# Peptides against a protein of PDB entry 2FGR: the designs that were tried, part 145

Target 1, 331 residues: chain A of PDB entry 2FGR
Amino acid sequence: SSVTLFGIVDTNVAYVNKDAAGDSRYGLGTSGASTSRLGLRGTEDLGGGLKAGFWLEGEIFGDDGNASGFNFKRRSTVSLSGNFGEVRLGRDLVPTSQKLTSYDLFSATGIGPFMGFRNWAAGQGADDNGIRANNLISYYTPNFGGFNAGFGYAFDEKQTIGTADSVGRYIGGYVAYDNGPLSASLGLAQQKTAVGGLATDRDEITLGASYNFGVAKLSGLLQQTKFKRDIGGDIKTNSYMLGASAPVGGVGEVKLQYALYDQKAIDSKAHQITLGYVHNLSKRTALYGNLAFLKNKDASTLGLQAKGVYAGGVQAGESQTGVQVGIRHAF

## One batch from the design tools (peptide; made by RFdiffusion4, then SolubleMPNN)

Design b2_p17_8_s4 (from b2_p17_8, 14 letters changed)
Fold by OpenDDE base, seed 3:
Structure b2_p17_8_s4 (fold): chain B 331 residues (1-331), chain A 17 residues (1-17)
Amino acid sequence: as target 1 above (331 residues)
Amino acid sequence: MLEEARERFEKERNTFL
């Protein structure tokens, strides 16, 4: 058996030129290139190719020292793995987010990520962003000549909000082809939640692909998220992403990513463009900078996620510019 | 160095948001 202590401390100076009042915000932020975390993991060989595993991981907030406390809400799983793949029990990334966020060149964190995995409808469930679930059982296949899949189910445990009686139920999965420079995946998920105290289904369809040309990588996402409501009509968002990354000078990486969020319920679009640079000082330590521009149209109020500084919205139709400069250290 | 650092962080990313 083995036990590994691991983590990332990622802390930055962040700036956004506009908050909900139209004022600038700046300060010390967290998780600009990777989510800051502390974790414990281990495996036990049970013989015959069977292994037991555990994983406990929580978010670290370097700016305030975890003033609100520490928890294992990032992942808290026990698993069995072998030639059949892996079964996980406990809170984790849902299979759809685990696979499809891998195409985000900004690691689903900081001011640059694809923001499609979002609560678009003021859903009242704890995980209405479609990223994680409580009470989750997950299964991941081995890779069969490039083909792989993952499936998950989360129990609602009769959680109620208003008249909704199945809040937190998740069912979803992906199919993928991962071979050499190519990755492609299709994910489908449904999560039960409430909006305005009424039962709502959060349906998600995501297509992702990437290709590594050696000199550069291209990545793309296409997503539809739909909160199906019996009253007031559906809240649908179509999200698109295209990104490129390239090595610079043997120790750096430059990234450029564009995303479009077509918010159908408010007939409003948001455009996000992000330029990122990572400078590796070692295998474990990097400097980074992100520059993001978010243009809201019409009734759109999206804000960049400068965690620890400002992650709120802006006024309708307003644009926001964000900057992060920071240090990422892994241990 | 770059590739190893990228692979580490991509592995961490692909495993953990």
Scores: peptide ipSAE 0.025, ipTM 0.501, DockQ to the pose 0.045
Fold by OpenDDE base, seed 2:
Structure b2_p17_8_s4 (fold): chain B 331 residues (1-331), chain A 17 residues (1-17)
Amino acid sequence: as target 1 above (331 residues)
Amino acid sequence: MLEEARERFEKERNTFL
């Protein structure tokens, strides 16, 4: 058996030029290039190609020292793995988010990420962004000739909100092709939640692809989320992303990513453009900078996620500019 | 170096969400 302590401390100075009042916000932020974390993991060889595993991981907030406490809400799994793949029991990334967010060049964190994995409907469930689930069983196949898949089910355990009695139930999965420079995936998920105390289905479909040309990588996402409500009609968002990354001088990486969020329920679009740079000082330490522009149209009120500084919305139709400059250290 | 750091972070990327 082996046990590994691991983590990331990522802390930045962040600025946004507008909050909900139209005022600037600035300060010390967290998780600008990678989510800060502390974890324990290990494996046991059971013989015959079978392994047991565990993974316990929580988020670190370097700006306040985890003033709200520490927990294992990032991942708390026990697993069996072998030639059949891997089965996981416990809170984790749902299979759809685990695979499809891999196409986000900003690693689903900071001010630059694809924000499609979101609670678009003021859902009252704990994980209505479609990223993680409690009470989760997951299965991941081996890679066979490039083909791989993942599936998950989360129990609702009769969790109730208002008249909704199946909150937190998740069913989802992906199929993928990962071979050499090419990756492509299709993900489908449904989660049960509540909106306004009424039962609501969060349906998600996501397509992702990337190609590594050696000199540059291209990546793309196409997503539809739909919160199906019994009253008030469906809340549908179509989200699109296109990104490019390139190595710089053997120690740097430049990233450019565009996203469009077409929010059908409010007939309003938001455009996000982010430029990022990472400078590797070592295999464990990097400096980084992100510059993001978010343009809301019409009734759109989206804000950049400058975690630890400001992650709220802006006034309808307003644009926001964000900057992060920070240090990432892995151990 | 860049690719290995990226691969380490990408292997951990399933936890970066």
Scores: peptide ipSAE 0.025, ipTM 0.518, DockQ to the pose 0.047; fails the geometry check
Fold by OpenDDE base, seed 4:
Structure b2_p17_8_s4 (fold): chain B 331 residues (1-331), chain A 17 residues (1-17)
Amino acid sequence: as target 1 above (331 residues)
Amino acid sequence: MLEEARERFEKERNTFL
């Protein structure tokens, strides 16, 4: 049996030039290069190639010292693993987000990430961003010659919002090919939620691919999210991402990522472009800087996610510029 | 090399999301 204490403390100085009032925001933010976390994990060898595992992980907010408390909402799983793969029980990343966010060169955090995994419809479910689920059972296959898959089901436990039943039910999975420099994946998910107290299905389709040329990596995402409402019509967003990363000077990494969010229900687009740099001081400590530009068109109100400083929207059709400079430390 | 080190770090630390 083993038990490992682990974590990341990632804290930055952040700036955005516009909030919802058109004013600038600045201060100390968190999780600009990696989500800050504290966790415990371990494994037990049960013999015969079978292992038990546990994983408990919560978010750390280094700006306020977790003044609102600490929890294991990032992951709280027990697992069995072996030659058959891994079965997990408990709150976790849903299989679709776990796999498809791996193509995000900004590690799904800070001002640079792909923002497609979002609640596009003012869904009333706690996890309507499609990232995690409560009451989750997940299964992950081994890798067979590059081919792998993951599947998940989350129980709704008869949760209701308004007249909507089955709230929080998730079903989804991915198929992938991961071999050498190539990764490619297709993910499909459905969540039950509510919008305006009415039953709504959050359907998600995501394609991801990356190729590592050694001198640079290219990565891409194509996503459709659709909130299917019985009344008021569907809320559909098509999201696109293309990114590149390259090593610099043996200890640095430069990243450039573009995303387009085509919000069909409001006939409005948002364009995001982010330049990032990471400077590794060690295997555990890095300095980083991010520069992001978000251009909303028409009725679009998207904001950059400068966690701890400002993560809200902007005025319709407004552009936002964000900067983060920080330290990431892993233990 | 550096990208592989990042990918290992991300995998080992579950650093995404």
Scores: peptide ipSAE 0.020, ipTM 0.536, DockQ to the pose 0.046
Fold by OpenDDE base, seed 1:
Structure b2_p17_8_s4 (fold): chain B 331 residues (1-331), chain A 17 residues (1-17)
Amino acid sequence: as target 1 above (331 residues)
Amino acid sequence: MLEEARERFEKERNTFL
């Protein structure tokens, strides 16, 4: 058996020009280019092509030294893998988020990422962003001529909130084609939650695609999220993303990404545009900078996610500008 | 170097998001 200690420490200076009061926020933030993490993982060869695995991973907050504690909420899995693929038991990314967030050129972190994987409805479940689940069983197929899939089910364990009795139940999966420069995927998920103490289904459909032209990569996402409440109208958001990345001078990468969030329940749109640059000092260390602009219209109150500095909303219809400059180190 | 670092971070990302 092998055990590997691994991690990323990503810390930045961040600024946003507006918070919920209209004031600027600035300071030391975390996870601007990659989520800071500490993990343990290992594998055991069981013979015959069968392997056991474990993975324990938690988020690191370098600005405060994990003052709120450390946990393995990022991933805490045991697995079996072989010619049949991989089965995982434990808290992890749900298969839909694991695959479909791969098309985000900003790695689902900092001020630049696609924000479609969100709790759009003030859902009372802990994972109503559709990213992870407790009590998860997941299965991932091998890649067969480019075709691959992943499926997951999370038990609710009779968790109740108000009158909702199945909170935290997840069912979902994706199908994908990954061959050479092309990747394309379709994801479907349903999660049971509560909104205002009432049972609610969080339905999600996501399409993703990317193509690597060698000189540049294009990536796109199309998502619909619906919180279907037992009492009251659906809370629907359509989210769109288009991004490009290109290598610069053999050591750098430039990224540009646009997203649109059409929030149907409030008839309001938000537009996000982000320019990012990563400068690799080594295989393990990079400098980076992100510049993001978020334009809310009408009743939209979305904020850029400057983790460790400010990740809240803004006033309705307000625009927000964010900057991050930081160091990412992997070990 | 860039591709390997990117592939590492993409592999880590695809494993870690």
Scores: peptide ipSAE 0.023, ipTM 0.504, DockQ to the pose 0.046

## One batch from the design tools (peptide; made by RFdiffusion4, then SolubleMPNN)

Design b2_p18_1_s1 (from b2_p18_1, 10 letters changed)
Fold by OpenDDE base, seed 1:
Structure b2_p18_1_s1 (fold): chain B 331 residues (1-331), chain A 18 residues (1-18)
Amino acid sequence: as target 1 above (331 residues)
Amino acid sequence: SAAVLQSLLEQLLAELSL
């Protein structure tokens, strides 16, 4: 058996020019290039090609030293793996988010990421962003000539919110083709939740693709999220992303990503454009900078996610500019 | 165009009963 301690400490100085009051916010933020984390993982060879595994991972908040505590809410799994693939038991990324966030050039963190994996409807479930689930069983296939898949089910355990039952139930999966420079995937998911104390289904479909040209990588996402409410009509968002990255001088990477969030329930769009640069000082340490622009139209109130500084919304129709400059260290 | 991609996505969702 092996046990590995691992982590990332990523801390930045961040600025946004507008909060909900129209005022600027600035300070020390976290997780601008990668989510800061502390983890333990290990494997045991059981013979015959079978392995047991565990993974325990929690988020680190370097700005306050985890003043609200530490937990393993990022991942807390036990697994069996072999020629059949991998089965996981415990809280984790749901299969859809695990695969489809891989096309986000900003690693689903900081002010630059694709924000489609979101609670668009004030859903009352803790994981109504479609990223993780409690009580999760997941299965991942091997890669067969490029083809691979993942499936997951999370038990609701008869959890209720208001009159809604089955809260926290997840069912979902993806199919993918990963071969050489090409990756393409389709993900489907449904979660049971509540909005206003009433039963609601969170349905999600996501298409992702990327191609690595060596000199540059292109990546794209197409997503629809729909909160199907019994009363009040559906809350639908169509999200689109296109990004490019390129290596710079063998020690750096530049990234440019655009996203559009078409919020159908409020007939309002938001446009996000982010420029990022990472400079590797070593294999384990990097400097980075992100510059993001978020343009809300009409009733849209989206804000950039400057974690540790300001992650709230802005006034309807307002634009926000964000900057992060930081250090990432991996161990 | 984004509109064509949106239409295709909406059609796919309808076909998948999502």
Scores: peptide ipSAE 0.010, ipTM 0.508, DockQ to the pose 0.010
Fold by OpenDDE base, seed 4:
Structure b2_p18_1_s1 (fold): chain B 331 residues (1-331), chain A 18 residues (1-18)
Amino acid sequence: as target 1 above (331 residues)
Amino acid sequence: SAAVLQSLLEQLLAELSL
């Protein structure tokens, strides 16, 4: 058996030019290039090609020293793996987010990531962003000539909110093709939640693809999220992302990513563009900078996620500029 | 400068919003 302690400390100076009041925010933020984390993981060979595993991972907030506490809400799984693939029990990324966020060139963190995996409808469930689930069973296939899949089910455990039952139930999965420079995936998920105390289904369809040309990588996402409410009609968002990354001078990486969020329920669009640069000082330490611009139209109030500084919305129709400059260290 | 990059990003967004 082995036990590995691992982590990332990622801390930055961040600025956004507008908050909900129209004021600038600046300070020390976290997780600008990678989510800061502390984890324990291990494996045991059980023989016959069977392995047991565990994974415990929590987020680190280097700006305040985890003043709100530490937990393993990022992942807390036990697993069995072998020629059949891997079965996981416990809180984790749901299979759809596990796979489809891999096409985000900003690693689903900081001011640059694809924000489609979101609670678009003021859902009252704890994980209505479609990223993780409690009480999750997941299965991941091996890779068969490029083809792979993942499936998950999360138990609601009879959780209720208002008149909504089955809150926190997740069912979802993806199919993918990963071979050489190509990756492509289709994900489908449904999560039971509540909006305004009423039963709501969060339906999600996501298509992702990437191609590595060696000199550059292209990546894209197409997503539809629907909060299907019993009363008040559907809250639908169509999200689109296109990104490119390229190595620079053998020690750097430049990233450019555009996203469009077409928020149908408010007939409003938001446009996000982010330029990022990572400079590797070593295999474990990097400097980085992100510059993001978010344009809200009409009733859109989206904000950039400058974690630790400001991650709230802005006034309707307002644009926001964000900057992060930081250090990432992995151990 | 950050300002030049912001201006370029804003211009690109303006073009993509047409």
Scores: peptide ipSAE 0.007, ipTM 0.466, DockQ to the pose 0.011
Fold by OpenDDE base, seed 2:
Structure b2_p18_1_s1 (fold): chain B 331 residues (1-331), chain A 18 residues (1-18)
Amino acid sequence: as target 1 above (331 residues)
Amino acid sequence: SAAVLQSLLEQLLAELSL
């Protein structure tokens, strides 16, 4: 049997200049450049081009040693793969998130990432950010001349919240073109949830593209998330991202990313700009720094996600500055 | 349903054209 133990420990010193009270927060945080994780994975060749696989992965919190426990909530899959592609059973990234977060130059983590994959509506489902699902079946095609796709369905198993009886049901997928320097994708998803104890559909559409010019990479996202409520009206957010990255001196990478979150239900925008640098000390160890600025307008209360230090909101219309400086080690 | 996904696409396109 082939079994691999793997992981990332990413720990930082983080600072934000404002919390919900307007006070600064600072301390030791986690997952500033990559999500810290511990995992086990393996494959078995079944012959004829068929393979079985497993993947078990949980988040690590290096600041507190996983004081709230360890689990495999990042991924817990068994799979079959071959010339037909890959089928996965178990909790994982939903296909839309797996593909479309790949355009985020900040790896969907820390204070710099695209925050569009979010629970915008105080949804009561555990995965109302559209990132992962329980009870998931997923299928990924091979790459055919650049074209590829992924599809997923998650069973609700009659999970109820208030009057909602199908919480956690997911259906979604993406189509993509990945060839050389170009990547482009369209993702569509619907998740059943509850808001205020009432059945709600979380509808999501995301467009992503990137191009690698060698000297620099450009990346972009366009997303709409809509929590469709029977009572109280829809909660819609349009999210936009544009980013650039460039190699520095063969050992570093600089990243700049802008995002706009147009929160239609509160007629309020938030602007995020992040500068990041990664310095590779080796193939496995890097130093990094992130500087993020988040400007809320009007009723917007978004906060930067300094995990382990402060990930809450700010007062309406307030701006927040965040810094992370840390070490990432992969094993 | 496919109709919901189509409606979402149409709405996004309409909002991006504004």
Scores: peptide ipSAE 0.009, ipTM 0.498, DockQ to the pose 0.012; fails the geometry check
Fold by OpenDDE base, seed 5:
Formats: sequence, structure tokens, C-alpha cells
Structure b2_p18_1_s1 (fold): chain B 331 residues (1-331), chain A 18 residues (1-18)
Amino acid sequence: as target 1 above (331 residues)
Amino acid sequence: SAAVLQSLLEQLLAELSL
């Protein structure tokens, strides 16, 4: 058996020029290039090609020392793996987010990420962003000729909110083709939740693709999220992303990503443009800088996710500029 | 197999009722 302690501490100075009051916010933030984490993982060879595994991972907030506590809400799984693939039991990334967020060049963190995996409808469920689930069983296939898939089901355990039953039930999966420089995936998911105390289905479809040209990587996402409400009509968002990254000078990486969030329920768009740079001081330590522009139109109130400084919205139709400069250290 | 994967996908699509 093996046990590995691992982690990332990523802390930054962050600035946003507008909050909900129109005022600037600045300070020390976390998770600008990678989500800060502490974890334990290990494997046991059971013979015959069968392995047991465990994974426990929690988020670290370097700015406040985890003042609100520490937990393993990032992942808390036990697994069996072999020639058949991997079965996981416990809280984890849902299969759809695990695969489809991999096309985000900003690693689903900081002020630059694709924000499509979001609670668009004031859903009352704990994981209405479609990223993780409690009570999750997941299965991941091997890669066979480039083809792979993942499937998941999360039990609701009769959780209720208002009149909504089955809250927290997830069913979803992806199919993918991963071969050399090419990756492409389709993900489908449904999660049961509540909005205004009423039953709501969060339906999600996501298409992702990337190609590594060696000199640069291109990546894209197409997503539709729909909160299907019994009363009041659907809350639909179409999200689009296109990004490019390139190595710079053998020790750096530059990233540029654009996203569009077409919020149909409010007939309003938001445009996000992010420029990022990572400078590797070593295999484990990097400096980074992110510059993001978020342009809200009409009734859109989206804010950049400067975690630890300001992650709230702005006034309707207002634009926000964000900066993060930080250190990432992996151990 | 690809056939098993396809069957699982079809079952998922049916369950999602999208």
C-alpha cells in the first residue's frame, strides 16, 4: 500500500475595480492559478490487476488559514480499479464536470475560468453549479483506442427543500475521444434541486474540444444549462468559450480565453476576456498573473471570482476589471 | 466495448429526458 500527502498553496494579491456598490476591492486572495488544496491519497494492490484506492482532498484558504474550517469536500472517495476501469464511491467531481472542465485553460479557478458551471437560477441545492455531488457513485472506463467515458449517479437520500423532493440527485456522464493532441467530449447531466422552494431540474449539456499543436493549444466549450421550473418558465444560459495557450521561453505559459454567457431568462449577455501568464520558477513553484475583463450587458450582474477578496456580482450592465498576481506552490 | 458504451449512453439519454 502507498499513502501520499499532496497539496497546492496558491495565494495572490487581487484587485477588482467594482463590487455591488461600484467600489473597488483589493487584498490577499486564494486559488488564482490552481485551487489551493490539501490531500491524502493511496492505493493497495489486491492482486490480479485489481487495486483499491482512497482520495481525501479539501480546499485550503491561505489568506485566512481556513478560518471557516477544513473538510474533504473536494473529494472523499474509495475506489476499485482494474482492467475494467475505476469505480468510485463518495463525494467527488461529477463525471461531467471532471471531464468538461479540463478544457478550461484557467483550470476552473481564479478570475479567468469558464464560469458556465454555475448556479444560474438561485438554486437552493448545495451543488447547483453542477461541479460536485454528495453520495456519488462514479464509473470511469479505460481508454480504448482513444475512446473513454464516465458515468455517475448521486443519491438524493430523500433530501427536501420546500416542496421539492429528490434534491441533490444527480445522473450524468460523458463520452470522449482522447488521442494524442486531440481531445473531444460530450457531457450530459441532470440534477434535482429547488428554486423558490419548488422542484427544479438542472439540465446540462456540454461539448468540449482541444487540440495541442505543440507551439500552442486551442480549447473550446459549448454549454447549455437549463433550470426547468414547474412554475415561472425555464432559466436557460448558453455559455461559449474559446481559449488559446502557448509556451513562452521554455519556462512560461501565456493564456488567452474568451467566454460568452447568454443569459436567456434576462435576455442579457456577459463577455469575459482573460489574459494569464504563468512563470515556472521550478517544477513545483510558479509566479502568475491574470488580467480579466467582464462586460455585463443589460440586466447581467456577473462578477469575476476573486476568491478571498470579492466574488460577488456587480450592478446591472456594469463592467468589471480584475487582476491577480500570486505564487503557486505544489508539494 | 464501444457497443456497451453506446448502450450506456442511450440509457443515460433516456433517463435524462432531454
Scores: peptide ipSAE 0.012, ipTM 0.418, DockQ to the pose 0.015

